# Peptides against a protein of PDB entry 3ESW: the designs that were tried, part 252

Target 1, 322 residues: chain A of PDB entry 3ESW
Amino acid sequence: NNIDFDSIAKMLLIKYKDFILSKFKKAAPVENIRFQNLVHTNQFAQGVLGQSQHLCTVYDNPSWHSIVLETLDLDLIYKNVDKEFAKDGHAEGENIYTDYLVKELLRYFKQDFFKWCNKPDCNHCGQNTSENMTPLGSQGPNGEESKFNCGTVEIYKCNRCGNITRFPRYNDPIKLLETRKGRCGEWCNLFTLILKSFGLDVRYVWNREDHVWCEYFSNFLNRWVHVDSCEQSFDQPYIYSINWNKKMSYCIAFGKDGVVDVSKRYILQNELPRDQIKEEDLKFLCQFITKRLRYSLNDDEIYQLACRDEQEQIELIRGKTQ

## One batch from the design tools (peptide; made by RFdiffusion4, then SolubleMPNN)

Design b2_p28_5_s4 (from b2_p28_5, 18 letters changed)
Fold by OpenDDE base, seed 3:
Structure b2_p28_5_s4 (fold): chain B 322 residues (1-322), chain A 28 residues (1-28)
Amino acid sequence: as target 1 above (322 residues)
Amino acid sequence: MNEELLKLKEKIEELKKKAEEQKEKEKE
């Protein structure tokens, strides 16, 4: 009796697919109640929900993608990508080209396009005058600054000329294409949009301890890859915990297809207390938001994403980059 | 729940491999 292993495998795959799809059906009333209670009673949960409502969708704007692509030096970018791709040979397949693209975008963004702004230059004295700037505090945006989703404006006085210089903290990434400067928030915001403009799967990673970065899904590596525009870093999730010796409690990734606790990828040592929410409630919250984000997807899309999620969870548990 | 699913996936992959090995033997 030749055991038809193919038939058994097919049957098991069907059952597995059905089981996975069953998890993404409309939320039961009890799950909705649990979710509502959680976001109303837990401030951290409310914060995660609020961030998800913005970060999961804001970068999926075709008009913004067009503006980005029109603003970047695409000829330079692709010339450099093609050059680096040609050096390593075509042996690794077409999917690796996207990894070279992301690496070049990191280079281009940090070296050619955007500037770190610890303190602004004096508007009166001109370039390279930030050393003369004294912080006076922060205030709300004026009428012009408010047009570009500005929450706060840092105020500086020039020690040389006595004039006031405003450093608005813009959240509009299109305005950042003009200003070409900022800190980790502005860097990550605009760079996330840049990566999305190339049609890439990208997540925004929020760290509770005042840092932010990206993740890119590499089709070549078949995993989420750490990307930090400030550091020109590709696939170095250890940089914060090990190189910086940074203490961290939570890292949450926000993407169009889900919200994921990625803390295990980045918090390798010096873990701070995770006391803001119960682990079970955080897991539930992320899964619930993810489920909502996928309500419009078909069964095949849901299944593919669920398989990706499973692989990521295995990676995070094993601590092995596959 | 994830451990059972992992075991199921591993078992499916083993069964696929056995099915391929059987097809290769039938061609010899």
Scores: peptide ipSAE 0.022, ipTM 0.518, DockQ to the pose 0.512
Fold by OpenDDE base, seed 4:
Structure b2_p28_5_s4 (fold): chain B 322 residues (1-322), chain A 28 residues (1-28)
Amino acid sequence: as target 1 above (322 residues)
Amino acid sequence: MNEELLKLKEKIEELKKKAEEQKEKEKE
């Protein structure tokens, strides 16, 4: 009796799909109670939930995508992408081209478009005067600054002319297209929107130890790729732990399709105590939020995302980029 | 990650590979 391995594989695949899909059904009452209790009792869980409510959805704005694409020098970007793609002799494949696009966007953003702002230049003295600026502290936004989702304004006095310069910390990425300056927060915020505007799968990665970056899902590499706009870094998740010798406890990725603890990708050494939440509760929280974000998706979309999640979890456990 | 899911996935891929190998042998 020839074992019909194809038939058995198909049956197992159906059962596997059904099992995966069953995990994404509406949360049981007990899971809802656990979730509610967790977010009401654990401050870290509240923070993750609050961030997910913003970061998972804010960048899915078609009007913003249009404004971004109208603002960028697309001719320069694509010219450079095409040039670098042609040098490496790759066969015409859309998947690897996107990696070149992201690398060029990193270059373009850092070199041509956006500016790092440790301290602002003096509004009166002009460019390259930040060395003359003394921080006076932070205050709330004024009426104009408040229009652009500004939570705080850093105040600086010029040591040369005595004038005050305001550095609003805008969270509106469209305002950042105008101001073209900031720190890691502004860089990551606008760069996340830029990548999303090209139709890419992007996550915003929050590190508890005051850094933020992106992840891009490379269809060529078939994995999430570290992307730091501040560092012009592509696929270098080790830069924080190894190059910076940074101590870290949590790295949480926020995307339209889910929330994922990606700490294992970035925390390679100098791990700080993970004492803000129980590991099981964090896993539950991320899964619960992810499940909610996928409620409107069809079974095929849910299954494809679940397969991607499983591959990522295998990668994170093995500590090897496949 | 649910170890049962990993085992199931690995078994599915093993069975697919065996099915392909069997189809290749039937063409010889």
Scores: peptide ipSAE 0.027, ipTM 0.565, DockQ to the pose 0.565
Fold by OpenDDE base, seed 2:
Structure b2_p28_5_s4 (fold): chain B 322 residues (1-322), chain A 28 residues (1-28)
Amino acid sequence: as target 1 above (322 residues)
Amino acid sequence: MNEELLKLKEKIEELKKKAEEQKEKEKE
C-alpha cells in the first residue's frame, strides 16, 4: 500500500488551516466575559487595551502617508539606498532592498530630519540656548496646542531673558513633521508613521520602563526586526538590556494585525518583576485583541498571519535573534 | 517534505491535546 504522503500532507495542511481558522472565529461568550472582567479589574490590561485602540489603527491613514512622502526628501533617500545596495552587489533580490531602505530612513531621520529635544531652545534668544532653560513643570495644552493631540506641555523659563518657552508634547505625528523635535515618544511616533508610509509592516513597541521603539517585518530576514529611531539602530534588540544595562518588565508590540508580548526579545537580563498582570491573563489579552483586529480579514490572510505569529513565538522561545 | 509533514503532525497533535485540555477546563 503506497502511502500517498502528498495526499496525507495536503489533508493535514487543510485540517491544520481549519483548526487555525477556528481559533480566529468570533470569541466565545466565556472569552468575552473573561476579557471584560480582566480589563475592568486590571489596570495594566486596561492600559494595553487603550494603547491598542490607538496604536494598532492610527498609522493606517492614507492621507497621512501622502503627507509624509511629500515631506521627506525621497530623492535623497532613494539615492542613498541605491548607493548602499549597489556597494554590496547583492544578488539577494528585491527583499533586501527594503532592509536598506529602513536603514537609510533611520539615518535620514536622525541625521537630517528630526532633532532630540531634552530642553527646548528659548523662543526669544534663538538657537543653541537650551542650556539657559530651567524647567518650571508641566501644564495642559492651550487652544492652539490642543488641535494637535497634545496631552502635556512642558514649561521652561530662560535664565537669560526671563521669557517662557513652551514645549508641547504633541501626539499628532503630522504636527511632528513641522516641529521636527522631541524625545523617544515623538521620535517613535513619527518614525512609525514614516515606515508605514512606505507600505511596511510595522509595530510600535511600548516598554513599561519609559522607552518606545519600532519593529519592522523584514521579508528578507523573514522576522520582526528591532528598529529604534532614537538610536539609529537596526536589528539590535540587546541594546537596552546589555548596552544600557536597563531593567525592564514588559515590552508590548502594537500593530494593525496584532498585539504581542515581545518582552523575551528585549529583556535579556535585569528583568524586573512582572507583577502587573498574571502571565496567563496577559497572553489571553494579547490573543483576544489580536483576534479582534483580524475579524475583517479573509481566511488566507488569517492563516498567513497565524503562521507568522507561530514563527515569532518559536523565535522568542529559542532566543535565536543571534 | 517529510520533515515538514512530521512537524505538522506533531503540531496537530499538540493542538488537539490543548483543545481537549481546554474542553476539560470548560467542564469544571
Scores: peptide ipSAE 0.020, ipTM 0.418, DockQ to the pose 0.030
Fold by OpenDDE base, seed 5:
Structure b2_p28_5_s4 (fold): chain B 322 residues (1-322), chain A 28 residues (1-28)
Amino acid sequence: as target 1 above (322 residues)
Amino acid sequence: MNEELLKLKEKIEELKKKAEEQKEKEKE
């Protein structure tokens, strides 16, 4: 009797789908209690929740996407993408075009659009005067700065003219389209919005050790890809642990469809103690927030995302980028 | 990763492979 292995595989796939969908049903009362207790008793968990409430949804703003697309030199961007795609893209399929787009956006953003700001230029002395600036500390925002989600303003004194220059740390990415300067926070914030404005699947990655970057889901590579706008880096997750010899404890990715501990992708050596939360509680927290973010999705969307999540977990365990 | 999920996925992949191997044998 030839076992119809294809029919058995189809049956198991149906059961698998049902099982996956069952995990995204309304949280059990016990899970809600565990979640509430965790975020009330663990400061790290509360921080992850607070970040998720902002970072998972803030970039899904159609009006912001329009403003971004109107601000960028789209003709230059697409000209460069088309040029690179024409070399080899037809052989690799249409999905590779998006990888070329992200690579060009990295180039354009770093080289043509945005500026790194260790110290601001003196408002009185003009351009290229940052070398004369001495930090005096930080202050709260004034009434004008407060309109643009400014939490902190760095204060600098010019050693040449004695005038004070304010460097507001804006969290409004639309204001960053105007100012076009910042550090890793401003870079990652605006670049995340830029990628989202092209309709891409993007996550914001927070590192506990004071760095931030993006991940983009490549349909060509069929995985999450490391993207750092500050470094003009594409698919180089090793740069922090290996190239910088950075010590790290946690990397958490925040996207519209979920929150994921991606520490295993980036922490390859020099791991700091993971003592802020129990591993099981962090896993539970990320899964619980992810379930809430997916609550309005249909069964097919939930299933597709769950399949993607599983592939990512396999990748993170095996250490093999497929 | 839920061990049950991994096992189920692995089993589906094994069964698909066996189905392909069976189709190849039926063509010989």
Scores: peptide ipSAE 0.025, ipTM 0.540, DockQ to the pose 0.731; fails the geometry check

Design b2_p28_7_s3 (from b2_p28_7, 8 letters changed)
Fold by OpenDDE base, seed 4:
Structure b2_p28_7_s3 (fold): chain B 322 residues (1-322), chain A 28 residues (1-28)
Amino acid sequence: as target 1 above (322 residues)
Amino acid sequence: KEKEEKQIEEFFLENFEEIKEKVEEFEK
């Protein structure tokens, strides 16, 4: 009996698809109870939920994408992408072009577009006066600053002229297109929007230990790729644990299609205690939120995303970027 | 679509046991 392996494979694939799709069905009452209990009893879970409600959806704004694309020097960006792409002997239409685009966007953003702001320059003394700035503390936004989703304003006094300079910590990425400055939060916020504006699949990665970065889904590499705008870094997930010797406990990725614990990608050494939530509860939470984010998707979209999820989970276990 | 389905099929066949284990971990 010639075992029709192709027929068996197809049947297995169908059954597997049905199995995977069954997981994305409407949550059972028990899952809803578990979720509600978890977010009401665990502060970390509540924090992840709160972040997901913002970060998973905020960047999917076509109006913002248009504003971004109108603000960037697209001619320069594409010229540089095309140049580097051609230099490496790639043909037009290869999926690798998007990797070159992201690399150029990292370069452009850090070198040409955005500025690191540890301390603001003095509004009175002008450029390169940040060394003269003394922090006085933080306060709430004024009436103008509050228009741009500002939660905190850092206040600085110039040691030279005595004037006060305000550094609003804007969360409105469109305002950041004007201000062109910030720290890791502002960098990651605006850069996430920039990547999304090019139609890329992007996640915002939150690290509990006060850093944030992006992940981009490379169709060429067929995986999530580490992207840090502050560092002009592409596919270097090790930079925090190894290069910085940073101690970390949690890295959570937030995207339109899901929330994923990506800690295993970035926490390679110096792991801090993961004591904020049970591992099982964190897995459940991320899955539950992911399931909710996918409720409007069709079965084919759900299945494709589920395959990506499984591939990522395998990658995270094996410690190998496939 | 056909190329993507084939890639998914190949991936599934190559990683079935690992996918299954992970899937089971997520269901607990």
Scores: peptide ipSAE 0.009, ipTM 0.441, DockQ to the pose 0.355; fails the geometry check
Fold by OpenDDE base, seed 3:
Structure b2_p28_7_s3 (fold): chain B 322 residues (1-322), chain A 28 residues (1-28)
Amino acid sequence: as target 1 above (322 residues)
Amino acid sequence: KEKEEKQIEEFFLENFEEIKEKVEEFEK
């Protein structure tokens, strides 16, 4: 009796698809109870939930995408992408064009568009006066600053003229298109929106040790790719642990389709204690939030995303098979 | 059961690209 391997393979694929889809069905009562208890008893879990409620959806705004595309020099961007693609991209197929686009957006954003602001320039003395600025502390936003989702305002005194300069920490990415300056938070916030405005699959990565960056899903590489706008970095997840020798405990990625612990991608050495939550509870939390984000998707979309998630988990466990 | 399901999941994950290519060839 020749084993009909084709029939067995088809049956296994059906059972596997059904098994995967079963994981994304409506949460059982016991899972809801576990989730509620976790977010009410664990501060880190509550923080992850709070971030997911904002970061997973805020960038999916078509009005913001239009404003971004109207603000950027698209002619310059596409001219540069086409130029780089014409050199090397034709041999690798159409999907590599998006990688060239993201690399050009990194260049354009850092070199032509946005500015790092360690200290603001003096509003009275003008440009290149940040050296004269002394920090006085932080305060709440005024009536104008509060219109642009400002949580804190850093206050500086000019040593030359004695005037006060305010550096509002805006969370409204549309306001950042106007101000065109900030630190890692403002850079990552606006750059995440920029990438989303080109129709890309993007995640916001939060690191507990006061850094933030993006991930882009490359169809060419068939994986999530590290993207740091501050560093003009593409596919260099090692820069924090190795180049900076940074100590880190948690890296959590937030996207429209899920929340993922990506710590294994970025924490290669100098790991800090992961004592904020049990590993099993963090895994459960991320899966539970991801499941909720996918409730409106059809079975085919759920299955495709689940396959992508599984590939990512393999990558995170095995490391990059270079 | 959970151990067998995990082994099946691991097997599918390890062979996913090859299985996907074979399925795509069969659907053509």
Scores: peptide ipSAE 0.017, ipTM 0.433, DockQ to the pose 0.051
Fold by OpenDDE base, seed 1:
Order: sequence, then structure tokens, then C-alpha cells
Structure b2_p28_7_s3 (fold): chain B 322 residues (1-322), chain A 28 residues (1-28)
Amino acid sequence: as target 1 above (322 residues)
Amino acid sequence: KEKEEKQIEEFFLENFEEIKEKVEEFEK
């Protein structure tokens, strides 16, 4: 009896697919209880859940995508992408074009579009007066600032003219298209929306130690790629731990299709204590939120994403981040 | 059950590239 190895292999593949899909079925009552207890008893878990409720969905807004695309100099962007692609990209296939696009968007955003704002210029004295600004503290938004999802306004006094200048910390990324200035929060917020507006798979990465950046899923590289708009950085996950010698405890990625602990990609040395939650509970939390985000997907979409998740986990375990 | 699931998960993680190549050969 010739063992029909093809039939056995097909059966194994079906069973494997069914096994993977079974992990993404509707949560059991016991899992719901565990989840509810975790988010009610652990502040870090509650924070991750709260962030997921915003960051996983807020950038999936077609109206915002249209506004972004209407605001950017698309002719300049695509001209530059086409120019770089024409040098070396034709040999690598069509998928590399998107990597060139992301690299150009990083350049365009930092060099042509957005500005770093450590301190605002004095509204009375004009440009290049930030050196004369003394921080007085922070306060709540006024009636106009409140229209643009502003939680905090930094207040500065000009040492030259004595006038007060307000620096509202806007969370509305559409307002940031107008203001075109901020710190890491504003940079990452708007840049995440920009990448999403080009139809890319993007995650927002939150670091507990007061930094934020993006990840983009490269079809060419077939993996998640580190993207930092502040640094104009592409595929340099080591910059924080190695170049900055930054101490870090947690890096959590938030996307439409999942929440993932990506700490292993970025925390290469100087690890701070991971004492905010049990590792098993964090793993459970991320998986549970991811499962909920995928409830509306079909079996083929779930399977494709699960294969991607598994590849990422292998990468994170093996330390094969370049 | 949890121990078996973990062992299966570890096995798949360790052999994923080889499994993937075999799957891609069978999907042709």
C-alpha cells in the first residue's frame, strides 16, 4: 500500500489550519472572566486596553486619508520615489517600491513638512525666538483648543517682551496638518496617519519610557519594519538601546489587526524591570485584544494574519532583527 | 493540555521554515 504522502500532507495542512483557526474562535467564558479581572486589577493592563481602543481603530478613517492625500505634495513625493526606484528598484521587483515610498515619506515629513518644537516661538516677537521662552507650566485647553482633542496646553513666557505664548498639545492629527509642529507624540501621530493614508499596514509603537514610533509591514522584506519619523529612520530598531543607550521596559505595537509586545525587537540592552504585569498576563492580554480585533475577519484572513504573527514571533525569539 | 499545546507551539516555531517550504510545495 503506497502511503499517499500527498494525501497525508494535505490532511496535516488542514488539521494545522483548523488548529490555528481554533485559537481565533470566540473567546470562552473563562477567558472573558480572566480578561475582565486582569483589566480591573492591573493598571498597566487597563492602560494597554485603553490605548488599543483608540490606536487600533482611529487611523482607519477614509475621510482623514483623503484630507492627508490632498494636503501632501504627492507630485514631489512620487517624483522622488520614482527617481530612487529607477536607480536600483527594477531588479528587486514591484514590492520594493513601497519601501522606497516609506523612505521618501520619512524624508519629506522631516525635511519639508513637519517641524520639531521643543519650545514655541513667541507669538509677538516672531520666528526664531524660542530661545527666549520660559516654561510657566501646563493648563487645560481653552474653548478653541478643545475642538481639536487637546488635553494639555504648555504655557511659555517670553523673556524679551513678557507676553504669554500657548503651545497646545493637539491629539487631532488633522489639526497637526495645519500646525505642522510638535514633539515625538505629534510626529508619530500624524506620520502614522500619513502611512495609513497610502493604504499601508502600520502599527503605532508605544514605549513606556516616553517615546513612540511606527512599524510598517514591508511586502518586500516580508516583515514588520521599524519606522521613526523623528529620526528619519527605516529598519533601525537598535537605535534606542544601542545608539541612545536608552533604558526601556516595554514596547507595545498597536494596529488594526492586533496588539503585540515588540519589546524584544527594541530592548537589546539596558532592560528595565518588567514589573508592571506578569509576562503570562501580558501575553494573554495582547492575544485576547488581537482576537477581538479579528472577530469580523473570515477564516482565510485569520489564517494569513496568524501565519504573519508566527513569523514575527520566530523573528523576535531568534533575535534575527538586523 | 497546556503542556502539550506549548510543546506543539514550540515544535512549530522550531520547524516553521521547513514546514512553510513543504506547504508551499504542496500548494503548487
Scores: peptide ipSAE 0.018, ipTM 0.444, DockQ to the pose 0.052
Fold by OpenDDE base, seed 5:
Structure b2_p28_7_s3 (fold): chain B 322 residues (1-322), chain A 28 residues (1-28)
Amino acid sequence: as target 1 above (322 residues)
Amino acid sequence: KEKEEKQIEEFFLENFEEIKEKVEEFEK
């Protein structure tokens, strides 16, 4: 009996697709109740939901993408990418070009475009005066600062002239294209938008222990790749746990197509207690939000994303990031 | 051939649910 293995394989794929699609159907009433109870009773879950409502959608703004592309030195960027691609990229195929683009954007952003701001310069004394600045605390935004999604303003006094300098922590990434300075929050926020403006698949990674970075989906590597604009780092998820010896409890990735606990990628040692939520409830929460984000997608898009999610979960379990 | 395809389909459906349960158990 010549078993048509090709026919069997096709049937397997159809049934597997149907199974995967069944997982992304509208949440059952019981799942909705569980979700509502979780976000109402667990502060960490509420925080993840609140972040997802912003971070998963805010960067998908075509008008912002246009403003970014008009603001960046695209001629310089593409010149550098083309130069690096011409050396080694042709042997690896066209998909590697995007990896070179992300690496150049990391370089350009850190070296040419954006600045780290521990303390602002004195508005009165001018450049290179941050050493004279004493923090007085933080306050709410004024009427002008409030126009640019500012939640907090850090206040500094100059030890030399006695004047007050305000450092508004803007969350509007378009305002950050003007100010071109900040800490990890401003860096990651604007850099996430920059990557999105090139049509890349990008996630914003929130670490509970006061750091943030990006992930980019590399078509060349066929996986999510760690990207830290502050560190000019590409594919170095170990830098926090190993190089910094940072203690961490949670790393959550927020993208347009899903929310994923990526803690296993970054927390390699010195794990802090994961006591903010039950592991099962966190898994459920991320899956539930992911389902909601995918409700408008067609069956083929859902299937492709689900296959990618499964590959990522296998990677996270097997520790294959080396 | 049609009878064999149906038998393969039925066998696959029966084993698919069992494989599915085992995969779901393994992913837990």
Scores: peptide ipSAE 0.014, ipTM 0.386, DockQ to the pose 0.062

